# Ledger of designs, part 1: peptides against a protein of PDB entry 6NYY

All scores and structures are predictions.

Target 1, 212 residues: chain A of PDB entry 6NYY
Amino acid sequence: KHFEQAIERVIGGLEKKTQVLQPEEKKTVAYHEAGHAVAGWYLEHADPLLKVSIIPRGKGLGYAQYLPKEQYLYTKEQLLDRMCMTLGGRVSEEIFFGRITTGAQDDLRKVTQSAYAQIVQFGMNEKVGQISFDLPRQGDMVLEKPYSEATARLIDDEVRILINDAYKRTVALLTEKKADVEKVALLLLEKEVLDKNDMVELLGPRPFAEKS
Target 2, 212 residues: chain A of PDB entry 6NYY as posed
Amino acid sequence: KHFEQAIERVIGGLEKKTQVLQPEEKKTVAYHQAGHAVAGWYLEHADPLLKVSIIPRGKGLGYAQYLPKEQYLYTKEQLLDRMCMTLGGRVSEEIFFGRITTGAQDDLRKVTQSAYAQIVQFGMNEKVGQISFDLPRQGDMVLEKPYSEATARLIDDEVRILINDAYKRTVALLTEKKADVEKVALLLLEKEVLDKNDMVELLGPRPFAEKS
Below, numbering starts at 1 at the first letter of every chain, in headers, positions and changes, except where a header shows other numbers.
Peptide ipSAE was made for these designs. It is ipSAE averaged over its two directions, with the distance scale d0 held at 1.0 Angstrom where the peptide's residues are scored. Compare it between designs on one protein only; published cut-offs may not apply.
A fold fails the geometry check if it doesn't show the stated peptide or something in it is severely misdrawn.

## One batch from the design tools (peptide; made by RFdiffusion4, then SolubleMPNN; from b1_p27_6, 13 letters changed)

Design b1_p27_6_s3
Fold by OpenDDE base, seed 2:
Structure b1_p27_6_s3 (fold): chain B 212 residues (1-212), chain A 27 residues (1-27)
Amino acid sequence: as target 1 above (212 residues)
Amino acid sequence: KEKEEEEKKRKEEEELEKLRKLPYSNY
């Protein structure tokens, strides 16, 4: 208990006890986090879930913590699964509520950054080709793109395609696992915090061996 | 006793420090 609370304070920051979510907002967060958790559970190349919480902390209304794999090299398939996991919250909201919220803003940013990196840094798109350009950092004056406006349009189109493909994959997965998402969401609404053991109890063992 | 509590506390701090380095996603 005290140790877990210390971990939670380290991960999420101070509990914003003052941020009382409306019941419907709390429900939205629970299904959002359940979407991430279940997507991560059933995606081979997702990072193993350690903890998921719907207790508002810092800037987040919920969070999921994962055990990072000690890997520096990522395949296209691995990056896709990570994108799908990141989209899991938004997709869960769509499946269960038929609406999207602002809660996925950080997720969409991460997915967008990953998609651009795959296409323009890692050369993982056949149409764009084996190119590697530095992405502008926040605050860098984007002076000259190292590519034409035609290439810029192609990049933007292929980024959208990649994100949409990841989104569709996530929709398919979480639709198949809809009952599991609901189980996790309901348990989150009860416990507010779940760990890996709660997920194993609820869903069974993760179908992928944790790479130790 | 006191040394065992200090060693336990140190291990808990080391685990906390490992956990601080773990990626988390805010949703």
Scores: peptide ipSAE 0.167, ipTM 0.580, DockQ to the pose 0.053
Fold by OpenDDE base, seed 3:
Structure b1_p27_6_s3 (fold): chain B 212 residues (1-212), chain A 27 residues (1-27)
Amino acid sequence: as target 1 above (212 residues)
Amino acid sequence: KEKEEEEKKRKEEEELEKLRKLPYSNY
């Protein structure tokens, strides 16, 4: 108990006891976090879920904690699954509520950054080709792009295609697993916090062998 | 007794430090 609460404070930040979510907002958070959790459960290259919480903390209204693989090299397929997991919250909101909220802003930022990095840093797009450029740092006036305006438009188009492909893949997955997302969301509304064991009890063992 | 409690506390702190380095997604 005290140890778990200490872990939660360190990972999620200080509990915002002053931030009372409305019941509808709490429901939205539960389904959003359930979307991340279920996407991460059924995507091979997603990081395994350790904990999910709908208790508001310093950095968000809910959070999911993952066990990262000690991996230095990522394939295109691995990066796609990570993008899909990151989109899981937004996709769950769309599937269950038919509306999107501002809650996914940080997720969309991460997905956007990953998509640009894949195309312009890692050369993972066939149309753009084997290029590697440093992304502008926040605040650096990149006065001159190292590529033409035609290449800039191509990059922007291919980024949008990649994000849309990840989004569609996530919609397909969470639509297939819709009942599992609902089970996780309902249990989150009851317990506020779930661990890996709660997920195994609810969904069965993760279909991918954890590489020890 | 004291050494066993100190070693238990050290292991708990090492586990806490590992958990602090884990990535999280925020809503």
Scores: peptide ipSAE 0.178, ipTM 0.578, DockQ to the pose 0.069
Fold by OpenDDE base, seed 5:
Structure b1_p27_6_s3 (fold): chain B 212 residues (1-212), chain A 27 residues (1-27)
Amino acid sequence: as target 1 above (212 residues)
Amino acid sequence: KEKEEEEKKRKEEEELEKLRKLPYSNY
């Protein structure tokens, strides 16, 4: 109890006891977090889930904690699985509620940043080619783009394609695993916090060997 | 007793410090 609360405080920040989520909002958060958790469970290159919570904290309405892989080099396939896991919350909301919420804003930002980095920093898009440009940081004066407006349009189109492909892959996965998302969401609504052991009890062992 | 409590506290602090370094996503 005290140790678990200390862990939750470290991960999520102080519990906002004043933010009582309405039951429908709490349900939305539970299905959102379940989407991330299940996507991460069934994607080989996703980081293993350690903890998921729907207790509102200073930094969000829910959170997930993962064990990072000690990896410095990422393939396109690995980056795609990470994008799919990040989209898992939004996709779960669409599958279960037929509506989207503002809860995925940070996820969409991360996915957008990853897609642009793959195309314009890592040279991972065949149409754009093996190019590498610095992305403008937030607050940097947008210096003149080192490429034509035609290249800019191509980049924007290929970013959208990449994100949509990741989205479709996530929809396919979470539709196949819809019953598992429901199980995780319902258990989250009951326990508010799940760990890896709860996930193993619900879903069975993760189908990928954890690199210890 | 006191040494066991101190060692337990140290292990809990080491675990908390490991957890602080783990990446988390806020949703």
Scores: peptide ipSAE 0.172, ipTM 0.574, DockQ to the pose 0.061
Fold by OpenDDE base, seed 4:
Structure b1_p27_6_s3 (fold): chain B 212 residues (1-212), chain A 27 residues (1-27)
Amino acid sequence: as target 1 above (212 residues)
Amino acid sequence: KEKEEEEKKRKEEEELEKLRKLPYSNY
């Protein structure tokens, strides 16, 4: 209890006791988090889930905590699986509710940032080629882009393609695993917090060997 | 007793510090 609360304070920030989610909002959050959890479970290069919660804390309505892989180098395939996991919440909302909410704003920001980084920092796009430019930081004056407006349009198009491919992959995965997403969401609504053991009990062992 | 409680508290603090370094996503 005290240790878990300390962990939750460290990760999620202070419990916003004042944010009573409506039952429908809590349901939306549960399916959103279940989408992340299940996507992370069945994507080889996703980080293993440690904890998922639908208790509103700090800035989030829910959160997931992952064990990072001790990796310094990421492949395009690894980054794609991470993008798919990040899209899991939005995709779950679409599959179960036929609607999307504002809850995925930070996820979409992360996916967008990852896609741009892959294309313009890591040279991972064949059409754009082997380029590496710093992305403008928040608050940096957009100095002269070191590339043409034609290249800018190409980058924007290839970013959209990459995100859409990740989205489609996530839709396919969570559609296949729809029953598992529902199991996780329902258990989240009951327990409000799940750990790795709860996920193993629901879904079975994660199909990927933990790289010890 | 007191040393065991201090050692337990130290281990809990070390585990908390490890957990602080773990990536989390707010959704």
Scores: peptide ipSAE 0.175, ipTM 0.563, DockQ to the pose 0.053

## One batch from the design tools (peptide; made by RFdiffusion4, then SolubleMPNN)

Design b1_p28_2_s2 (from b1_p28_2, 12 letters changed)
Fold by OpenDDE base, seed 5:
Structure b1_p28_2_s2 (fold): chain B 212 residues (1-212), chain A 28 residues (1-28)
Amino acid sequence: as target 1 above (212 residues)
Amino acid sequence: DEEEEERKKKLEEAIKRLQELFSEPAVY
């Protein structure tokens, strides 16, 4: 309990007990977090879910917490699953509400950054080629790119393709698992916090062996 | 080789940034 609370504080900040979400907002958050949770559950290379919460905190209105593994090497497939998991919230909102909210801004940022890193830093795109360039950091003066404008355009196009592919994959997954997303969202609205055991009870065991 | 060490350092930094992205809870 105390350790979990400490982690929660680090992750989400202090619970905003005074922040009363409207029922519709709380519903949106529940389905958003359910999207993350279910995507992570059914993606092989996603980290195991530890906790999902719709209790507003200093850093957000809800969160899904995963147990990250120390990993020094990532495959394209692993990174794709991570992107899909990250898109799970936005995709859930689209599937259930037919609308998107501003709540997924951080998710979109992460996905975008990951996509650029894959293409520009890790050379994972065949069209762009086996290149590795430094990405400008937030706040760094955009120094002259070490590649041509034509290459820049190609990178931008391939980033969009990669993100779109991840998005479509996530849509397909969460559409297939739509009933599971609904179950998780409804249980979140009831309990506000779910753990791995709640997910196992609701969805069955995760279909992937827990890498010890 | 200083150039190899620099490349290694850049890779380690890139991986670290990637790890940080994934380790941050998906916060709505």
Scores: peptide ipSAE 0.138, ipTM 0.724, DockQ to the pose 0.795
Fold by OpenDDE base, seed 4:
Structure b1_p28_2_s2 (fold): chain B 212 residues (1-212), chain A 28 residues (1-28)
Amino acid sequence: as target 1 above (212 residues)
Amino acid sequence: DEEEEERKKKLEEAIKRLQELFSEPAVY
């Protein structure tokens, strides 16, 4: 309890009890978070869901918290599943509402950063080749890129392809699991907060062995 | 080799950044 609250405060900030979402906004958040939760549930290399909340906090209108595994090595497949999980909210909004909101901005940032890291830092793209360059940090002056403008364009193109592939994979998954996304969203609207046990009760056990 | 150590350090930093990225909750 105290540990979870501490994590929640660090992650979500203080609850904004004064911020009342309109019903339609709350519905959008619920389906967004349900998308994250369900994607994470059915992706093998996604982190286990710890908590999903649609209670507004200092950092957002809702959140899905996962328990990250300590990993020192990542495969392309593992990183792809994490990208898909991160896209789950946006994809859910598209599937259920036929529209996208600004709420997924941070998700898109994370996906973009992950894609660039895969291609530029870890050399995981065949077309770009086995290169490893440092990515500028947020706020760093655009240092001279250690590669040509042609290479930069190629990187940008391959990043876009990778993100689009992750997006399509997520669309396929959440379309298949559309009923589950709806179940989670509806339960979120009722309870405002779900944990792993709620997900097990609703969806059954996660189909992947818990890596202890 | 200093160069190997520097490469190793850069890799560790890159992995750490990924870990940090994934440790952040999906925030709407």
Scores: peptide ipSAE 0.155, ipTM 0.737, DockQ to the pose 0.836
Fold by OpenDDE base, seed 3:
Structure b1_p28_2_s2 (fold): chain B 212 residues (1-212), chain A 28 residues (1-28)
Amino acid sequence: as target 1 above (212 residues)
Amino acid sequence: DEEEEERKKKLEEAIKRLQELFSEPAVY
């Protein structure tokens, strides 16, 4: 209990008990978080869900907490599944509401950063090739790109393709699992917080063995 | 080799950034 609360405080900040979401906003958050949770549940290389909450904390209106695996090497497939999990909230909003909100901006930022890292740092794109460049840090003026403008355009195009592929994969998954997203969202609206046991009770055991 | 150590450090930093990116709770 105390250890979990300490982790929650570090991750989400303090509960903003004073921030009252409108019922429609709370519903949107519930379906967004349900999208993350369900995507993570059914993607092999996603981290296991520990907790999902629609109680506003710190800078967020909701959050999904995962148990990160200590991992020193990532495959392209593993990074794709993590991108899909990250897109799960946005995709859920599209499937259920036919609209997009500003709440997914941080998710889109993360997906974009991951895509650029895969292509530019890890050489995971065949068209761009086996290149490895340092990405500019947030706030660094990119004075000189170590590659041509033609290469820059190619990178931007391939990043967009990668993100779109992850998005389509997530749409396919959450469309197939639409009923599960609904179940999780409704239970979130009731309990406000779900753990792994709630997910197992609701969806059954995660189809992937937890590699410890 | 100093160059090999530098490459290893860059890789470790890149992996750490990825870990941080995905370990951050999906905050809506």
Scores: peptide ipSAE 0.150, ipTM 0.729, DockQ to the pose 0.816
Fold by OpenDDE base, seed 2:
Structure b1_p28_2_s2 (fold): chain B 212 residues (1-212), chain A 28 residues (1-28)
Amino acid sequence: as target 1 above (212 residues)
Amino acid sequence: DEEEEERKKKLEEAIKRLQELFSEPAVY
């Protein structure tokens, strides 16, 4: 308990018990987090879900916490599943509400960064080629890109394609699992916090063995 | 080879960035 609370404080900041979400906002957050949770549940290469919460903490209105594996190598398939899991919230909002909110900004940032890393750093895109360039860090002067403007455009296009593919994959998954997303969202609205055991009780065992 | 070590370091840094990205809670 104390350790979990410490992790929660590190992750989400202090619980803002004073931040009362409107019912519709709370519903949106619940379905958003349920999207993450369910996507992570049914994607083989997603990290195991530890906790999902719709209690506002720090800057977030909700969060899904996963146990990161000590992993030093990532395949394209693994990175794709990670992208899909990250898009799960936005996709859930689209499926259930037919609209998108600003809440997925951080998710989109992460997905975008991952996509660029895959294409530019890891050479995982055939059209761009087997290239590996350092991406500028936030705050670094836009160093001269080591590639032409034409290559930059190609990279941008392929990033969009990759993200769109991940998005479509996530839409397909969460559409198939729509009832499960709803179950998780409804349970979140009741309990505000779910753990792995709650997910097992609700959805059954995760179909993928926890690769330790 | 210094060049190999530098490449290795860059890779490790890139992986670390990915790890950090994935370890960050999905905050809505």
Scores: peptide ipSAE 0.147, ipTM 0.726, DockQ to the pose 0.812

Design b1_p28_2_s4 (from b1_p28_2, 12 letters changed)
Fold by OpenDDE base, seed 4:
Structure b1_p28_2_s4 (fold): chain B 212 residues (1-212), chain A 28 residues (1-28)
Amino acid sequence: as target 1 above (212 residues)
Amino acid sequence: DEEEEEKKKKLEEAIKRLQELFSEPARF
């Protein structure tokens, strides 16, 4: 309890109890967060869901909080599943509303950063090859790229391919699990906050063994 | 030795950045 609240305060900021979402906005947030929650539930290498909320906090209108595993090594498959989980909100909006919102901006940023890191820092792309370069930090002057403009274009193309593959995988998953996304979204609209137990009650036990 | 230590440090920093990305909640 105290630890969760501390994490919520650090990560989510203060609850904006004064921010009343319009019903359609609240519905959009609920389906967005349900997309994250369900994607995380059915992806083997996703982190376990801790909490999902449609109560506005700090800068967000909703959030899905996961318990990150302490990991020092990541496979391509693990990183792909994390990308898919991160795309779950955007994909849910597309499936249910046929439109996309600005809500997924931070998700797209994270997915993009992860894709570049995989290709440029970890050498995880066969076409780009086994390269490892530092990515510019936000606010760093674009220092001279240690690679050619042709390599830069190749990197950009392979990043797009990787993100598109993650997107398609997420679309396939959440289309298959569409009824589960709806169940979670509807319950979010009622309770505003769900935990792991609520998800187990709705969806059954997570199909992956909890790594002890 | 120094070059290997620098490579190790860069890898640790890269992993830390990934961990930070994944530790952030999915936000709407």
Scores: peptide ipSAE 0.158, ipTM 0.735, DockQ to the pose 0.863
Fold by OpenDDE base, seed 3:
Structure b1_p28_2_s4 (fold): chain B 212 residues (1-212), chain A 28 residues (1-28)
Amino acid sequence: as target 1 above (212 residues)
Amino acid sequence: DEEEEEKKKKLEEAIKRLQELFSEPARF
């Protein structure tokens, strides 16, 4: 309890008990977080869900917390599933509301950074080739790119393709699991916080064995 | 070799950045 609360404070920040969401905003957050939770549940290489919450904390209106595995090597497939999980919120909003909110900005940033890292740092794209360049640090003026403008355009195009592929995969998954997203969202609106046990009770056991 | 150690360090940093990215809660 105290240790979990300390981790929650570090990760989520302090609960903003003073931030009252409008009912429609709270509904949007619930379906967004349900999208993350369900995508993570049904993607093999996603990290196990620890907690999902629609209680505003720190800078967020909701969050899904996962237990990352200590992993030193990532496959392209593992990174794709993580991108899909990260897109789960945005995709849920599209499926249920037919609208896009600003709430997914941080998710889109993470997906974009992951896509660039895969292509530019890890050489995971066949068209760009087996290249490895340091990505500019946040705030570094990239004075000179180590590659041509033609290569830069190719990288940008292949990043968009990778993100779109992850997006389409997530749309397919959450469309198939639409009823499960609804169940999780409704239960979030009731309980405000769900754990792994709530998810098991609601959806059944995660179809992937937790590698200990 | 110093060059091999530098390559190893760059890889470790890149992996650490990925781990940090995925360890951050998905936030709305």
Scores: peptide ipSAE 0.142, ipTM 0.713, DockQ to the pose 0.845
Fold by OpenDDE base, seed 2:
Structure b1_p28_2_s4 (fold): chain B 212 residues (1-212), chain A 28 residues (1-28)
Amino acid sequence: as target 1 above (212 residues)
Amino acid sequence: DEEEEEKKKKLEEAIKRLQELFSEPARF
């Protein structure tokens, strides 16, 4: 409890108990976070869910927390599942509301960064080729890209393709699991916070063994 | 080889960045 609360404070920031979400906003957050939770539950290479919350913390209105493994190598499949999990919130909003919100900005940032890293740093795209370039850090002067503008356009196109593929995969998954997303969202609206045990009770055991 | 070590370091940094991205809670 105290240790978990300390981690929550570090990760999520201080609980903003004073920030009362409107019912429709709270509903949107619940379905968004349920999308993350369910995507992570049914994606083999997703990290185990630790906690999902719709209690506003720091700058966020909700969060899904996963236990990252100490992993020093990632496959393309693993990175794809991570992208899908990250898109789960946005996809849930689309499936349930037929609209998207600004809430997924951080998710889209992460997905975009991952996609660029896969293509530019890890050479995981056949069209771009077996290349490895450093991506500029936030605040670094965009120094001369070590590739042509034609290559830059190709990279941008292949990034969009990769993200769209991840998006479509997530849409397919969460459409199949739509009832589970709704169950999680409804339970979130009731409890505001769910853990792994709540998810097991609601959805059954995660179909993938926790890789120790 | 210094070049190999630098390449290794760059890879480790890239992986670390990915880990950081994944370790951050998905936030609404």
Scores: peptide ipSAE 0.142, ipTM 0.717, DockQ to the pose 0.844
Fold by OpenDDE base, seed 5:
Structure b1_p28_2_s4 (fold): chain B 212 residues (1-212), chain A 28 residues (1-28)
Amino acid sequence: as target 1 above (212 residues)
Amino acid sequence: DEEEEEKKKKLEEAIKRLQELFSEPARF
């Protein structure tokens, strides 16, 4: 309890008990977070879900918390599943509401950064090739790219393809699991916070062995 | 070799950034 609350404070910030979400906003957050939770549940290389919450904290309206594994190596498959779970919120909103909100901005940022890193830092794209370049940091002067404009265009195209593939994979998954997303969202609206045990009760055991 | 150490350091930094991206809870 106290340790979990401390982690929650570090992760989410202080509960904004004064931030009363409108019922429709709270519903949107619940389905968004349910999308993350369900995607993470059914993706092999996603981290185990610890907690999902629709209680506003700091600047966030909700969150899904996972137990990160200390990993020094990532495969393309692992990174793809991470992208898919990160897109789970946006995809859930699309499936249930047919509309896009600004809530997924941070998710889209993360997915974009991951896609660029895969292609230009880790050489994980066959068309771009076995290259490794430093990405500009936020606030760095855009130094001359160490590659041609043709390579820049190719990178941008392949990043878009990778993100779109992850998006389509997430759409397929959450469409298949649509009833599970609904169950999680409805339970979130009731309890405001779910843990792993709530998810097991609702969805059954996660289909992947927890790597201890 | 200084070049190999620099390459290793860049890789470690890139991995660390990925870890940071995915270790941060998905915030709505």
Scores: peptide ipSAE 0.129, ipTM 0.713, DockQ to the pose 0.818

